# Ledger of designs, part 51: peptides against a protein of PDB entry 3C2G

Target 1, 209 residues: chain A of PDB entry 3C2G
Amino acid sequence: IRTFDLLGLLLHDSDAIDGFVRSDGVGAITTVVQYPNNDLIRAGCKLLLQVSDAKALAKTPLENILPFLLRLIEIHPDDEVIYSGTGFLSNVVAHKQHVKDIAIRSNAIFLLHTIISKYPRLDELTDAPKRNRVCEIICNCLRTLNNFLMMWIPTPNGETKTAGPNEKQQVCKFIEIDILKKLMSCLSCEGMDTPGLLELRSTILRSFI

## One batch from the design tools (peptide; aimed at target 1 L49)

Design b2_p26_7_s4 (made by RFdiffusion4, then SolubleMPNN; from b2_p26_7, 11 letters changed)
Fold by OpenDDE base, seed 3:
Structure b2_p26_7_s4 (fold): chain B 209 residues (1-209), chain A 26 residues (1-26)
Amino acid sequence: as target 1 above (209 residues)
Amino acid sequence: NQAPTPELSEEEAEKVIKEVEELLKK
């Protein structure tokens, strides 16, 4: 735990983060969080989030790391773990087709829906810190979904993939009224990127309806 | 398709922590 705290203090610049990632830091964290200690798992996932935008991750195999993290998020009912894990996921899939494919094959779309569905409506949460954290989790899930949807949008280079019927069916769950209400509730959260959420909503709706 | 979450012993976890600490010294 102390080690992760120290790492968090030292990894503030992009060069240090890239150096850590090149030294298999992500693999090391993934190994540590396999110990059944909640504090260690929280600290490790937080550190994963901190390094999730590292350029060095483009050269890091994620075939074993990503499915593990997805499973960890699925089974661990901890807001901090889920926040960090969904944040990591959203960042690592960004602009990386190969990573998106790994995530989708690992049932990420369904998991994202499950996470959002498990949380109450934000208006039912009276504790502001809890409400804000839940909002951030939902935003991370939706941002990840948006990154998947972008894969199926035509690019200027003419290369476009088509979503399979299963993926389309899973994505259609996000236009359910309860999910849309939760998305709309996030627009009222302090510190949220309201324009970004509106754009995301538009992208989701236009992609499948 | 999802890999199960493995569990480590405390001793194995401590070894990895020490490795991470050594990486911080570089």
Scores: peptide ipSAE 0.035, ipTM 0.605, DockQ to the pose 0.011
OpenDDE base, seeds 1, 2, 4, 5: peptide ipSAE 0.027, 0.029, 0.034, 0.018; ipTM 0.587, 0.586, 0.588, 0.464; seed 4 fails the geometry check

Design b2_p26_8 (made by RFdiffusion4)
Pose (drawn by RFdiffusion4):
Structure b2_p26_8 (pose): chain A 208 residues (1-190, 192-209), chain P 26 residues (1-26)
Amino acid sequence: IRTFDLLGLLLHDSDAIDGFVRSDGVGAITTVVQYPNNDLIRAGCKLLLQVSDAKALAKTPLENILPFLLRLIEIHPDDEVIYSGTGFLSNVVAHKQHVKDIAIRSNAIFLLHTIISKYPRLDELTDAPKRNRVCEIICNCLRTLNNFLMMWIPTPNGETKTAGPNEKQQVCKFIEIDILKKLMSCLSCEMDTPGLLELRSTILRSFI
Amino acid sequence: SFVNSDPLFSETEFETLKTEVEEAVE
């Protein structure tokens, strides 16, 4: 845990996190967080979140790491882990087609739907720290969804990709009534929460 | 924060888009 904390302090900028990724740091973190201990898991995922915007992640073999992290997000009961995992997912798929492909094959879009659906409306959360966390989590999920949807929107530049039935059923779950009600309620609930502005802006983008 | 984000909508843009989204959903 202290090693994770120290690496977190050392990796101040882009060059440092890229150096860590080229040294197989992401693979090391994911291997270590297989140990069933929540403090250790929370610390490893915090560091993964920190290095998630690394451009070197375009070169790292993610065929095994990514499905493992999606499984961890799916079953781990604590919000800090979910926050870190979905934050990492939103950055790791960004600008990387083959990484989006890995995530789709592991049902990443279906998982985003499940994560958003499990939380009550933001107005039903009393403690401010927790409400802000659920808010940032939903925001992470929808940012990830938006990084996927770009593939299938007609671009005059000529890269009109066709969605397979697998991608179609996952994306279409986001027009089911339950999640639309929840998403529209985040847009209008009446809530002093620092992440609310970014959340509402991201929701509008998801509908667009 | 370590999560990358798009720019925020202006107030006018936000209110126009919100109305359109509400009408489309209804």

Design b2_p26_8_s3 (made by RFdiffusion4, then SolubleMPNN; from b2_p26_8, 13 letters changed)
Fold by OpenDDE base, seed 5:
Formats: structure tokens, C-alpha cells, sequence
Structure b2_p26_8_s3 (fold): chain B 209 residues (1-209), chain A 26 residues (1-26)
């Protein structure tokens, strides 16, 4: 725990972060958090989030790391772990097709659905810190999902893949009535990525139905 | 398909691992 805090202090600029990542820092964190200590897991995931946009990650194999993180988020009902983990996920899949593929094969779409489904409506949360954290988690999920969807949307100048039947089915879960109501309830909440939410809805309706 | 986490480490194994990680990060 203390080690991760110290590392966080040392990673104060992009060069330091890249150096840490090149030294397999992400792998080191994921190895350490295999020990069942909640505080350690929180600290480790927070550190992962801090380095999640490092340029050096483009050269880092995530085939073992990403599935592990997804499983960690799945089994730990901790808002801080989920926040950090979904933040990491959203950053690492951005602009990286191969990482998106790894995440999707590791059931990331379903996991995102599960995360959103388990939280109450934001307007029902009276505790501001809790509401804000849940809002951030949902935003991370939406950003991640939108990044996935971009793979299957035809662009004028780009080649796109076709979503498989399983992926299409998983995506369509986000427009089921219960989850749709929950997502729509977020539109009026301060801090919500409203453009991202609207983009998600429109993309699913236009391209997956 | 779910990727299962590896078996849980004992406290002793964890301390040893932490030592190794710290050495690697120097």
C-alpha cells in the first residue's frame, strides 16, 4: 500500500510514467494486487489509472493484464476499484484496436452492462460524494463502450469490422427498458457525459437495431 | 468466457513477491 503511494508521487510527469510502464510497472501492480487486501487493491488500481494514458502502453502486451483487471472489477463491489478500473479500461482501449479486441473477448461489454445495472439512479443518491463517484464510473463505462462501437461503425475513409452476433446481442442489452431508463435518468445529472450517453444511444439505434 | 484469477497468495508468498517487485522497480 505504502509502496503504491510512493510510486504515485514519483510518477509526476509523462516521462516518469513512461519509464515506469517500460519497466513493466503495470504488470508489477497487477501481480501485487493478487493478494486479497482491499486497501492494496484500491491503491494498485488507483496507480493503474494514473498511468493508463501512457504512450509506452502501446508497446506493452495487455493480453494477460486486461483480463485480470476485468475480473478484478467483476469480483470487487468497491466503488473506488470500479472507478479506477473502468478509468484504466477506457484509457487503454482508446485508439488501440488490438486492446479493444482483448477487452471484448474478455467479456468487457457484459461487464460494463453489469456495472451500470447494479447502481441506483443518480437522482436517487443523496450523498454527493457517492453520486459523483457513481457518475464518473458510468461515464467511464460509456466512454469505453463508445470506443468499442467505433470498431463496427462504417467510416468514409476507414475499414471497419462487422460485429459478431454475440457482440451485437451484448450491445443491444444497453437499450433494454430497465437499463435505458437508468441511463436516461443520468441526462440531467451534473457531471454526466451527456454527449457520450447520447452518442451511445444514437449509435446503437442506428447501427445495431 | 471468464478469465479466472490465479490462486490466492499466502502472506509469506506475498511478502516475497513484494520484495521482488520493489527490487525490480529500483
Amino acid sequence: as target 1 above (209 residues)
Amino acid sequence: SYVKLPPLLSEEEFEQLLKEVLEKLK
Scores: peptide ipSAE 0.029, ipTM 0.612, DockQ to the pose 0.011
OpenDDE base, seeds 1, 2, 3, 4: peptide ipSAE 0.025, 0.027, 0.025, 0.017; ipTM 0.617, 0.521, 0.599, 0.432

Design b2_p26_8_s4 (made by RFdiffusion4, then SolubleMPNN; from b2_p26_8, 16 letters changed)
Fold by OpenDDE base, seed 2:
Structure b2_p26_8_s4 (fold): chain B 209 residues (1-209), chain A 26 residues (1-26)
Amino acid sequence: as target 1 above (209 residues)
Amino acid sequence: SYVKLPPLLSEEEFKRLLEEILKKLS
């Protein structure tokens, strides 16, 4: 835990972060968090989130890392772990087709839906820190989904990938009324990327309705 | 599909890995 805190301090700029990532820092963290300590897992996932926008991640093999992280998020009930993990996922898949593919093959779409589904509506949460964290988690999930959906939107060149039937079926679950209500609730939260969420809503509807 | 988590690290393995990470950043 203390080590991760120290690492977080040392990773103070983009160059340091890239250096860490190039040295397989992400893999190292994911290995370390296999130790059965919840605080350590929190700290490790937080550090992952911190480095999730690293340019060097584009050259990092994530075939083993992403499935592991997804499984970790799946089985760990800790909001902080889920927040950090979904945040990492959202950032790492951005603009990286091969990473998106790995995530999708690892059942990420279904997992995102599961995560959103397990949380109550934000208006039912009276504790502000909890409400904010849940909102952030939902937003992370939705942003990740948006990154997936963008693959299937036609480009100006007329070229587009097509979602497989399983992916399409899983994405359709996000237009369920309960999911949409949670999305709408996030739009009312402070500090949220409201324009981005509105765009996502539109993307979801355009893609599958 | 999903990948099951590998076996949990022992305390000794954990300490070793932490030290290795620190060495890489030093």
Scores: peptide ipSAE 0.083, ipTM 0.648, DockQ to the pose 0.012
OpenDDE base, seeds 1, 3, 4, 5: peptide ipSAE 0.049, 0.024, 0.026, 0.019; ipTM 0.625, 0.586, 0.420, 0.504; seed 5 fails the geometry check

## One batch from the design tools (peptide; aimed at target 1 H12)

Design b2_p27_1 (made by RFdiffusion4)
Pose (drawn by RFdiffusion4):
Structure b2_p27_1 (pose): chain A 208 residues (1-190, 192-209), chain P 27 residues (1-27)
Amino acid sequence: IRTFDLLGLLLHDSDAIDGFVRSDGVGAITTVVQYPNNDLIRAGCKLLLQVSDAKALAKTPLENILPFLLRLIEIHPDDEVIYSGTGFLSNVVAHKQHVKDIAIRSNAIFLLHTIISKYPRLDELTDAPKRNRVCEIICNCLRTLNNFLMMWIPTPNGETKTAGPNEKQQVCKFIEIDILKKLMSCLSCEMDTPGLLELRSTILRSFI
Amino acid sequence: SEEEREELVSELVEHLKDAGELVLESL
């Protein structure tokens, strides 16, 4: 845990996190967090979140790491883990088609739907720290969804990709009535929460 | 100072890999 904390302090900029990724740091973190201990899991996922915007992640073999992290996000009961995992997922799929492909094959879009749907409306959360966390989590999920949807929107540049049935059923779940009601309620609930502005902006983008 | 920091980060990554092996053996 202290090693994770120290690496978190050392990796202050882009060159450092890219150096860590080239040294197989992401694979090392994911291997270690297989140990069933929540403080250790929390600490490893915090560091993963920190290095998630690394361009070197375009070169790292993610065929095994990514499905493992998706499974972790699916079953781990604590919000800090979910926060870190979904934050990492939003950055790691960004600008990387082959990584989006891995995520789709592992049902990443279906998982985003499940993560958003499990939380009550933001007006039903009393403690401010927790409400802000759910808000950032939902924001992370929708930012991940938006990084996927770019593939299938006709671009005059000529890269009109066709969605397979697998991608279609996952994306179409986002027009089911239950999630639309929840998403529209985040847009209008009446809520002093620092993450609310970014969330509402991201929701509008998801509908667009 | 920058070189020393990079060596340290490399050593810590190797420590994490060793710890990973121990976690797999234990499971």

Design b2_p27_1_s1 (made by RFdiffusion4, then SolubleMPNN; from b2_p27_1, 13 letters changed)
Fold by OpenDDE base, seed 2:
Structure b2_p27_1_s1 (fold): chain B 209 residues (1-209), chain A 27 residues (1-27)
Amino acid sequence: as target 1 above (209 residues)
Amino acid sequence: SEEERRQLIRELIEELKELGKEVQKEL
């Protein structure tokens, strides 16, 4: 825990973060958080989130890391772990086709749906901090979904990957009324990535046209 | 200093890796 806290304080610039990732810091976190301690897992996942935008992640082998993280957020009821984990996922898949492929093969689309479905509607949450955290989690999931969907949108000059039948079926779950309501609720939350959510809305529409 | 910060980060990464080894021994 102490090590995570100190790293969290020191890894405040892109160069340091990138250096940490190049030094297999993400793998090291992933190894440590296999220990069944909730505080340790929270601290480790928080640090993962902090380094999740590192450019060096494009060159980092994630074949073992990403499935582990997905499993962790699947089994952990802790909102802080889920927040950090989904945040990491949303950032790490951005602009990285190979990482998206790893995530999708690891059932990430279904997991994202499961996570969103698990949480109550934001209007049912009276505690503002809890509501905000849940909103952030949902937004992380939806941002990740957007990143996946973007792979299947035709580009004028590129070979577009086609979603497999299973992926298509899993994506279709996100147009369920309950999921759409949660998306809309997130748009009403202050301080959220409204542009990103609007982009997702557009992407969803384009995916079903 | 920035160099001291970088050095401390390196040390903490090594500590984290050692912790990982310890965890793996207990699993």
Scores: peptide ipSAE 0.594, ipTM 0.938, DockQ to the pose 0.889
OpenDDE base, seeds 1, 3, 4, 5: peptide ipSAE 0.591, 0.593, 0.590, 0.589; ipTM 0.938, 0.938, 0.937, 0.937

Design b2_p27_1_s2 (made by RFdiffusion4, then SolubleMPNN; from b2_p27_1, 14 letters changed)
Fold by OpenDDE base, seed 1:
Structure b2_p27_1_s2 (fold): chain B 209 residues (1-209), chain A 27 residues (1-27)
Amino acid sequence: as target 1 above (209 residues)
Amino acid sequence: SRAAREELIRRLIEELKELGEQVKKEL
């Protein structure tokens, strides 16, 4: 725990973060958080989120890391772990086709739907800190989904990957009324990336028309 | 100093890797 806290205090600049990632720091975190201690898992996932925008992640083997993280957020009921894990996922898949492919093969689309479905509607949450955290988690999931959907949108150059039949079925679950209501509720949250959520809404609509 | 910070980060990474090896032995 102390090691994670100290690293969290030191890894504030892009060069230090990239240096940590190049030194297999992400792999080291994922190894340590296999220990069944909730405080350790929270601290490790928080540090993962902090380094999740590192450019060096494009050159880091994620074939073992991503499936592990996806399993961790699937089985762990802790909102802080889910927040950090979904935040990491959303950042790490950005602009990295090969990372998107690893995540999708690891059943990420289904997991994102499961996470969103697990949380109550934001209007049912009276506690503002809890409501904000849930909103952030849903936004992380939806931002990740947007990054996946963008692969299947026709580009002017005619090169589109076609979603597999299973992927299409999993994506279709996101047009469920309950999921759409949660998306719309996130648009009403203060301090959220409203432009990003509007882009996702547009992407979802374009994916099903 | 920047150099001192970089050295401290390096040490903490090694400590983290050592902790990882300990975890692997306990699992």
Scores: peptide ipSAE 0.561, ipTM 0.931, DockQ to the pose 0.903
OpenDDE base, seeds 2, 3, 4, 5: peptide ipSAE 0.558, 0.555, 0.560, 0.557; ipTM 0.930, 0.929, 0.930, 0.930

Design b2_p27_1_s3 (made by RFdiffusion4, then SolubleMPNN; from b2_p27_1, 14 letters changed)
Fold by OpenDDE base, seed 2:
Parts: structure tokens; C-alpha cells; sequence
Structure b2_p27_1_s3 (fold): chain B 209 residues (1-209), chain A 27 residues (1-27)
């Protein structure tokens, strides 16, 4: 825990973060958080989120790391872990096709749906910090989904990856009425990435209509 | 300084890797 806290204080610029990632810092965190301690897991996932936008992640093997993280957030009930994990996921898949593929193969689309489904509607949450955290989690899930869908949009250069039938079916779950209501409730939350949600809607329309 | 910070980060990464080894030994 102390090591994570200190790293969190030091890793505040892109060069330091990239250096950490190049030194297999993400792998090291992932190894440490295998220990069944909630505080340790929280601290480790928080640090993962902090370094999740590192450019060096494009060159980092994530074949073992990403499936582990997905499993961790699947089984861990802690909102802080889910927040950090979904935040990491959303950032790490951005602009990295190979990472998107790893995540999708690891059932990430279904997991995103599961996470959103797990939480109540935001209007049912009276505790503002909890409501905001849930909103952020849902936003992370939606951003991640958007990143996945973007890979299936035709590019001017004609090479478009086609979504598999299973992926398409999993994406279709996000248009369920209960999910849509939760998404709409997020638009009313302070700090919500409304442009991102609108982009997702546009991306869904372009991908499936 | 930036150099001192980088050195400290590197030390902490090594500590983290050592902790990882201990975790793997306990699992």
C-alpha cells in the first residue's frame, strides 16, 4: 500500500508515467493485487487508472494483464475498484486495436453490460458521492463501448473490421430499456461526459443502422 | 529534482516487483 501511495504522488507527468509502464509497472501492480486484500486492491487499481493513458501501453503486452483486470472487476463488489478498473479499461483500449481485441476476447462487452446492470438508477441514489461514483463507472463503461464500436465503423480506406455475431448481440444489450434509462440518468449528473454519450449514440447508429 | 524523482520511482518499482514475488510465493 505504501509503495502504491508513493508512486501515486510521483507519477504525475507523462514522462514519469511512461517510464513506469516501460519498466513493467503495470505488470507489477497486477501481480501484487493478486493478494486478497481490499485496501491493496483499491490502491493498486487506483494507480492503474493513474497510468492508464500512458502512450507506452501501446507497446506493453497486455494479454495477461487485461483479462486479469476484467476478472477482478467482475468479481469485486467495490465501487472504487470498479471505477478504477473500468477507467483503466476505457483508457487502455483507446486508439489501440490490439488491446480492444484482447478485451473483447476476454468478454469485456458483456462485462460492461453486467456492470451497468448491477447499479441502480442514479435517481435512486440519495448519497451524492455514491451517485457520482456510479455515474463515473457507467461513463467509463460507455466510453469503453464506444471505443469498441469505433473499430467497426467503415473508414474511408475501405478496410473495416466486422463485428462478430456474438459481439453484435452483446452490443444490442445496451439498447435495453433499463440500460437506456440508466444512461439517460447519467446525463443529469455533474461532470458526466455528455459529449461522449452523444458520441456513443452516434457510433451505435453508424454501426448497426 | 526530476532526477531524484526518477530514481525514487525506479526504487519503488523494484520494491513493487519484490512485493509481487512475495505475493506469488504465498499463492
Amino acid sequence: as target 1 above (209 residues)
Amino acid sequence: SSMERQELIERLIEELKELGKKVQEEL
Scores: peptide ipSAE 0.546, ipTM 0.924, DockQ to the pose 0.907
OpenDDE base, seeds 1, 3, 4, 5: peptide ipSAE 0.540, 0.540, 0.543, 0.542; ipTM 0.923, 0.923, 0.923, 0.923

Design b2_p27_1_s4 (made by RFdiffusion4, then SolubleMPNN; from b2_p27_1, 15 letters changed)
Fold by OpenDDE base, seed 1:
Structure b2_p27_1_s4 (fold): chain B 209 residues (1-209), chain A 27 residues (1-27)
Amino acid sequence: as target 1 above (209 residues)
Amino acid sequence: MRAEREALIRELIEELKEKGKEVQRQL
């Protein structure tokens, strides 16, 4: 715990963050958080989120790290861990095709749906901090999904990947009425990236057209 | 300041890696 807290206080700039990532800091965190201590796991995942936008992650082997993190956020009950883990996932897949491919092979699309599905509607949450955290988790999941869907949208100048039949079926679950209601409820949350959610809505619609 | 921070980060990474080895030994 102390080591994570100290690192969290030092890793404020891109150079320090990139230095940490180049030194296999992400692998070190993921190794330590295998210890069955919730406070340790929470602190480690918080630090993962803090370094998740590092440019050095584009050169980091994630084949072992990402499946482990996906399994952690699948099974862990703590919303703070889920928030940090889904935040890490959403950032790490951004602009990195090879990382998207690892995540998809590791059943990330289905996991994102599972995470969104397990949370109540935001209108059923009376506690504002809890509601905001759940909204952030859902938005992290949806932003990650958007990053996947964007690979399969034809661009004027690029080779478009085609989603496999399994990926298509998993994506189709996001048009379920309950998922759409949760997406719409996130648009009404204060401090949310409304433009990003509207982009996702447009991306979802374009993926089914 | 910058060099000291970088040195401390390196030390903390090595500590974290050593803790990782201990975790792996206990699993």
Scores: peptide ipSAE 0.533, ipTM 0.922, DockQ to the pose 0.954
OpenDDE base, seeds 2, 3, 4, 5: peptide ipSAE 0.532, 0.530, 0.526, 0.527; ipTM 0.921, 0.920, 0.919, 0.920

Design b2_p27_2 (made by RFdiffusion4)
Pose (drawn by RFdiffusion4):
Structure b2_p27_2 (pose): chain A 208 residues (1-190, 192-209), chain P 27 residues (1-27)
Amino acid sequence: IRTFDLLGLLLHDSDAIDGFVRSDGVGAITTVVQYPNNDLIRAGCKLLLQVSDAKALAKTPLENILPFLLRLIEIHPDDEVIYSGTGFLSNVVAHKQHVKDIAIRSNAIFLLHTIISKYPRLDELTDAPKRNRVCEIICNCLRTLNNFLMMWIPTPNGETKTAGPNEKQQVCKFIEIDILKKLMSCLSCEMDTPGLLELRSTILRSFI
Amino acid sequence: SLETTREDLVHDLVDFLKTVGDFITES
């Protein structure tokens, strides 16, 4: 845990996190967090979140790491883990087609739907720290969804990709009535929460 | 000099984490 904390302090900028990724740091973190201990898992995921915007992640073999992290997000009961994992997911799929492909094959879009649907409306959360966390979680999920949807929107530049049935059923779940009600309620609930502005802006983008 | 020391430390720590990962896999 202290090693994770120290690496977190050392990796202050882009060159450092890229150096860490080229040294197989992401694979090392994911291997270690297989140990069933929540403090250790929380610390490892915090560091993964920190290095998630690394461009070197375009070169790292993610065929095994990514499905493992999606499974962790799916079953781990604590919000800090979910926050870190979905934050990592949003950055790691950004600008990387083959990584989006890995995520789709592991049902990443279906998982985003499940993560958003499990939480009550933001007006039903009393403690401010927790409400801000759920708000940042939902925001992470929708930012991940938006990084996927770019593939299938007709671009005059000529890269009109066709969605397979697998991608179709996952994306279409986001027009089911339950999640639309929840998403529209985040847009209008009445809520002093620092992450609310970014969340509402991201929701509008998801509908667009 | 300071930046090289920092990078060397980061490599050592990553290697430590891999050793811990191996240990966990063997157990």

Design b2_p27_2_s1 (made by RFdiffusion4, then SolubleMPNN; from b2_p27_2, 18 letters changed)
Fold by OpenDDE base, seed 2:
Order: C-alpha cells, then sequence, then structure tokens
Structure b2_p27_2_s1 (fold): chain B 209 residues (1-209), chain A 27 residues (1-27)
C-alpha cells in the first residue's frame, strides 16, 4: 500500500508515467492486486487509473493484464475498484485497436452492460458522493463502449472493421430503455464529460442507422 | 536534480512492487 501511495505521488507527469509503464509497472500492479486484500486492490487500481493514459501502453502487452482486470471489476463489489478499473479500461482502449480487440474478446461489451445494469438509477441515490461515483462508473463504461463502436463506423479513407454477430447483439443491449435512462441521467451530473457522452449518443445513433 | 531523484525513487518503488509480486506468487 505504501508503495502504491508513493508511486501515486511521484507519477504526476506524462514522462514519469510512461517510464513506469515501460518498466512493466502495470504488470507489477496486476500481479500484486491478485492478492485478496481490498486495500491493496483499491490502491493498485487507483494507480492503474492514474497511468491509464500513458502512450507507452500502446507498446505494452495487455493480453494477460486486461482479461484479469475485467474479471476483477466483474466480481469486486467495491465502487472504488470498479471506478478505477473501468476508468483504466476506457483510457487504455482509446486509439488502440489491438487493445480494443483484446477487451472485446474478453467479453468486455457484455461486462460493461452488466456493470451499468448493476447500479440503481442516479435519482434513487441520495448520497451525493455515491451518486457521483456511480455516475462516473457508468460514464467510464459508456466511454469504453463508444471506443468500441467507433471501430465499426466507416471512415472515408479507411478499411472499417465489421462487428461480429455476437458483438452486435451485445451492443444492442445498450439501447435498452433502462440503459438509455442511465445515460441521460449521467448527462445531468455536474462535472461529467458531457461532450464525451454526447459523442457516445451520436455514435450509438450512427451505429443503428 | 530533483527530477533525477524522482526517477530513481520511482525505479526503486517499481522494483519493490515487483518483489512484492514475486513473494505473493510464491505463497
Amino acid sequence: as target 1 above (209 residues)
Amino acid sequence: SEEEERRELIKELIEELKELGKKLEEE
């Protein structure tokens, strides 16, 4: 835990973060958080989130890391872990086709739906910190979904990947009324990435046109 | 420099983390 805290204080710029990632820091965190200690898991996932936008992740093998993280956020009850994990996921898949592929093969789309479905509507949460955290988690999931969907949108000069039938079916779950309501509720939360959510809305619409 | 010291400390902490990981895997 101390090590995670210290790293969290030191990894405050892109160069340091990239250095950490190049040194297999993400793998090291992933190994440590396999130990069943909630405090350790929280601290480790928090650090993962902190380094999740590192450019060096594009060159990091994630075939073992990403499936593990997905399993962790699937089973772990702690919102802080889920927040950090989904945040990591949303950032790490951004602009990285190979990482998106790993995540999708690891049933990430369905997991995102499961996570969103797990939480109550934001208007049912009276505790503001809890509500905000849940909103952030949902937003992380939706941003991740957006990143997946963007792969299947035709570009003027590019070969567009086509979603498989299973992926299409899983994506269709996000147009369920309850999911859409949660998306809309997130748009009403202060401090959220409203542009990102609006982009997702647009992407969803485009995916079904 | 302060930056060099920070980089060195980060490296040390990474090694500590890796050693902890090894220890946990052996249990």
Scores: peptide ipSAE 0.479, ipTM 0.892, DockQ to the pose 0.943
OpenDDE base, seeds 1, 3, 4, 5: peptide ipSAE 0.476, 0.479, 0.472, 0.461; ipTM 0.891, 0.892, 0.889, 0.886

Design b2_p27_2_s3 (made by RFdiffusion4, then SolubleMPNN; from b2_p27_2, 19 letters changed)
Fold by OpenDDE base, seed 5:
Structure b2_p27_2_s3 (fold): chain B 209 residues (1-209), chain A 27 residues (1-27)
Amino acid sequence: as target 1 above (209 residues)
Amino acid sequence: SSREERERLIQELIEELKRKGEELKKA
């Protein structure tokens, strides 16, 4: 835990963060958090989130790391871990086709739906800190979904990918009324990435037309 | 420089994590 805290203090600029990632720092974190200690897991995932936008992640092998993280956020009950993990996921897949592919192969689309589904509606949460954290988690999931959906929209150059049948089925689950209500509820939360949520809404509409 | 010292410390901490991780696997 102390090691994670100290790293968190040291990794305060992009160069340091990038250097950490190039030195296999992400692998080191994931190795430690495989131990079933909630405090270690929380601290490690927090640090993962902190370095999740590193440019060096584009050159980092994630074939083992990403599936592990997905499994962790699937089973771990702590909202702080889920927040950090989904935040890492949303950032690491951004602008990286190969990372998106790894995530999708690891059933990420279905997992995102599962995570959103397990939380109550925001209006049912009376505790403001809890409500805000849940909203952030949902937004992380939806941002990740947006990144996936964008792959299947034609580019100006005419390049297009086609989602497989399984992916299409999984995406269709996000049209459930409960999911849509949660999306809309997040739009009303203060301090949220409203532009990102609106982009997702637009992407969803374009994906199903 | 302070920057170089920071980088060295980061590397040491990474190695510490790796070591601890391997130890935990054996336990």
Scores: peptide ipSAE 0.517, ipTM 0.907, DockQ to the pose 0.930
OpenDDE base, seeds 1, 2, 3, 4: peptide ipSAE 0.491, 0.506, 0.507, 0.501; ipTM 0.899, 0.902, 0.903, 0.901

Design b2_p27_2_s4 (made by RFdiffusion4, then SolubleMPNN; from b2_p27_2, 20 letters changed)
Fold by OpenDDE base, seed 5:
Structure b2_p27_2_s4 (fold): chain B 209 residues (1-209), chain A 27 residues (1-27)
Amino acid sequence: as target 1 above (209 residues)
Amino acid sequence: DEEERRRRLIQELIQELKELGEKLKKE
């Protein structure tokens, strides 16, 4: 934990963060957080989030790291871990097709559905800090989903990937009516990324219509 | 000098994490 805290203080600029990633720092964190200690897991995931926008991640092998993180946020009940993990996922898949592919193969789309499904409606949360954290988690999930769906939107150059049957099934599960109702309820809640939700809606429409 | 010192300290901390990871694998 001390080591994570110190790294968190030192990794305050892009060059330092890239240096950390190039030194296999993400792999080191991932190995340590396999130990069943909640404080350690929380601290490690927080640091992962802090370095999640590093350019060096584009050249980092994530085949073992990403599936592990997805499993961790699937089974861990701690909102702080889920927040950090979904934030990491959202940032790491951005502009990286190969990382998106790893995540999708690891059932990430369905996992995002599962994460959103387990939380109550935001308007039912009376505790403001809890509500805000849940909002952030949902926004992380939606941003990640948006990044996945953008792969299947036709571009002017005519090169568009086609979603496989498994991907289509995962997306269909995500957009079930109960989830859509929940997402719509979030639009009226303070703290939600309304522009992000609207962007996702637009992406969904462009992907399936 | 200070930036290089910070870089070295980061590398030491990464090494500590790696060593901890290896220790935990044996438990």
Scores: peptide ipSAE 0.567, ipTM 0.923, DockQ to the pose 0.969
OpenDDE base, seeds 1, 2, 3, 4: peptide ipSAE 0.230, 0.544, 0.201, 0.234; ipTM 0.796, 0.917, 0.783, 0.801; seed 4 fails the geometry check

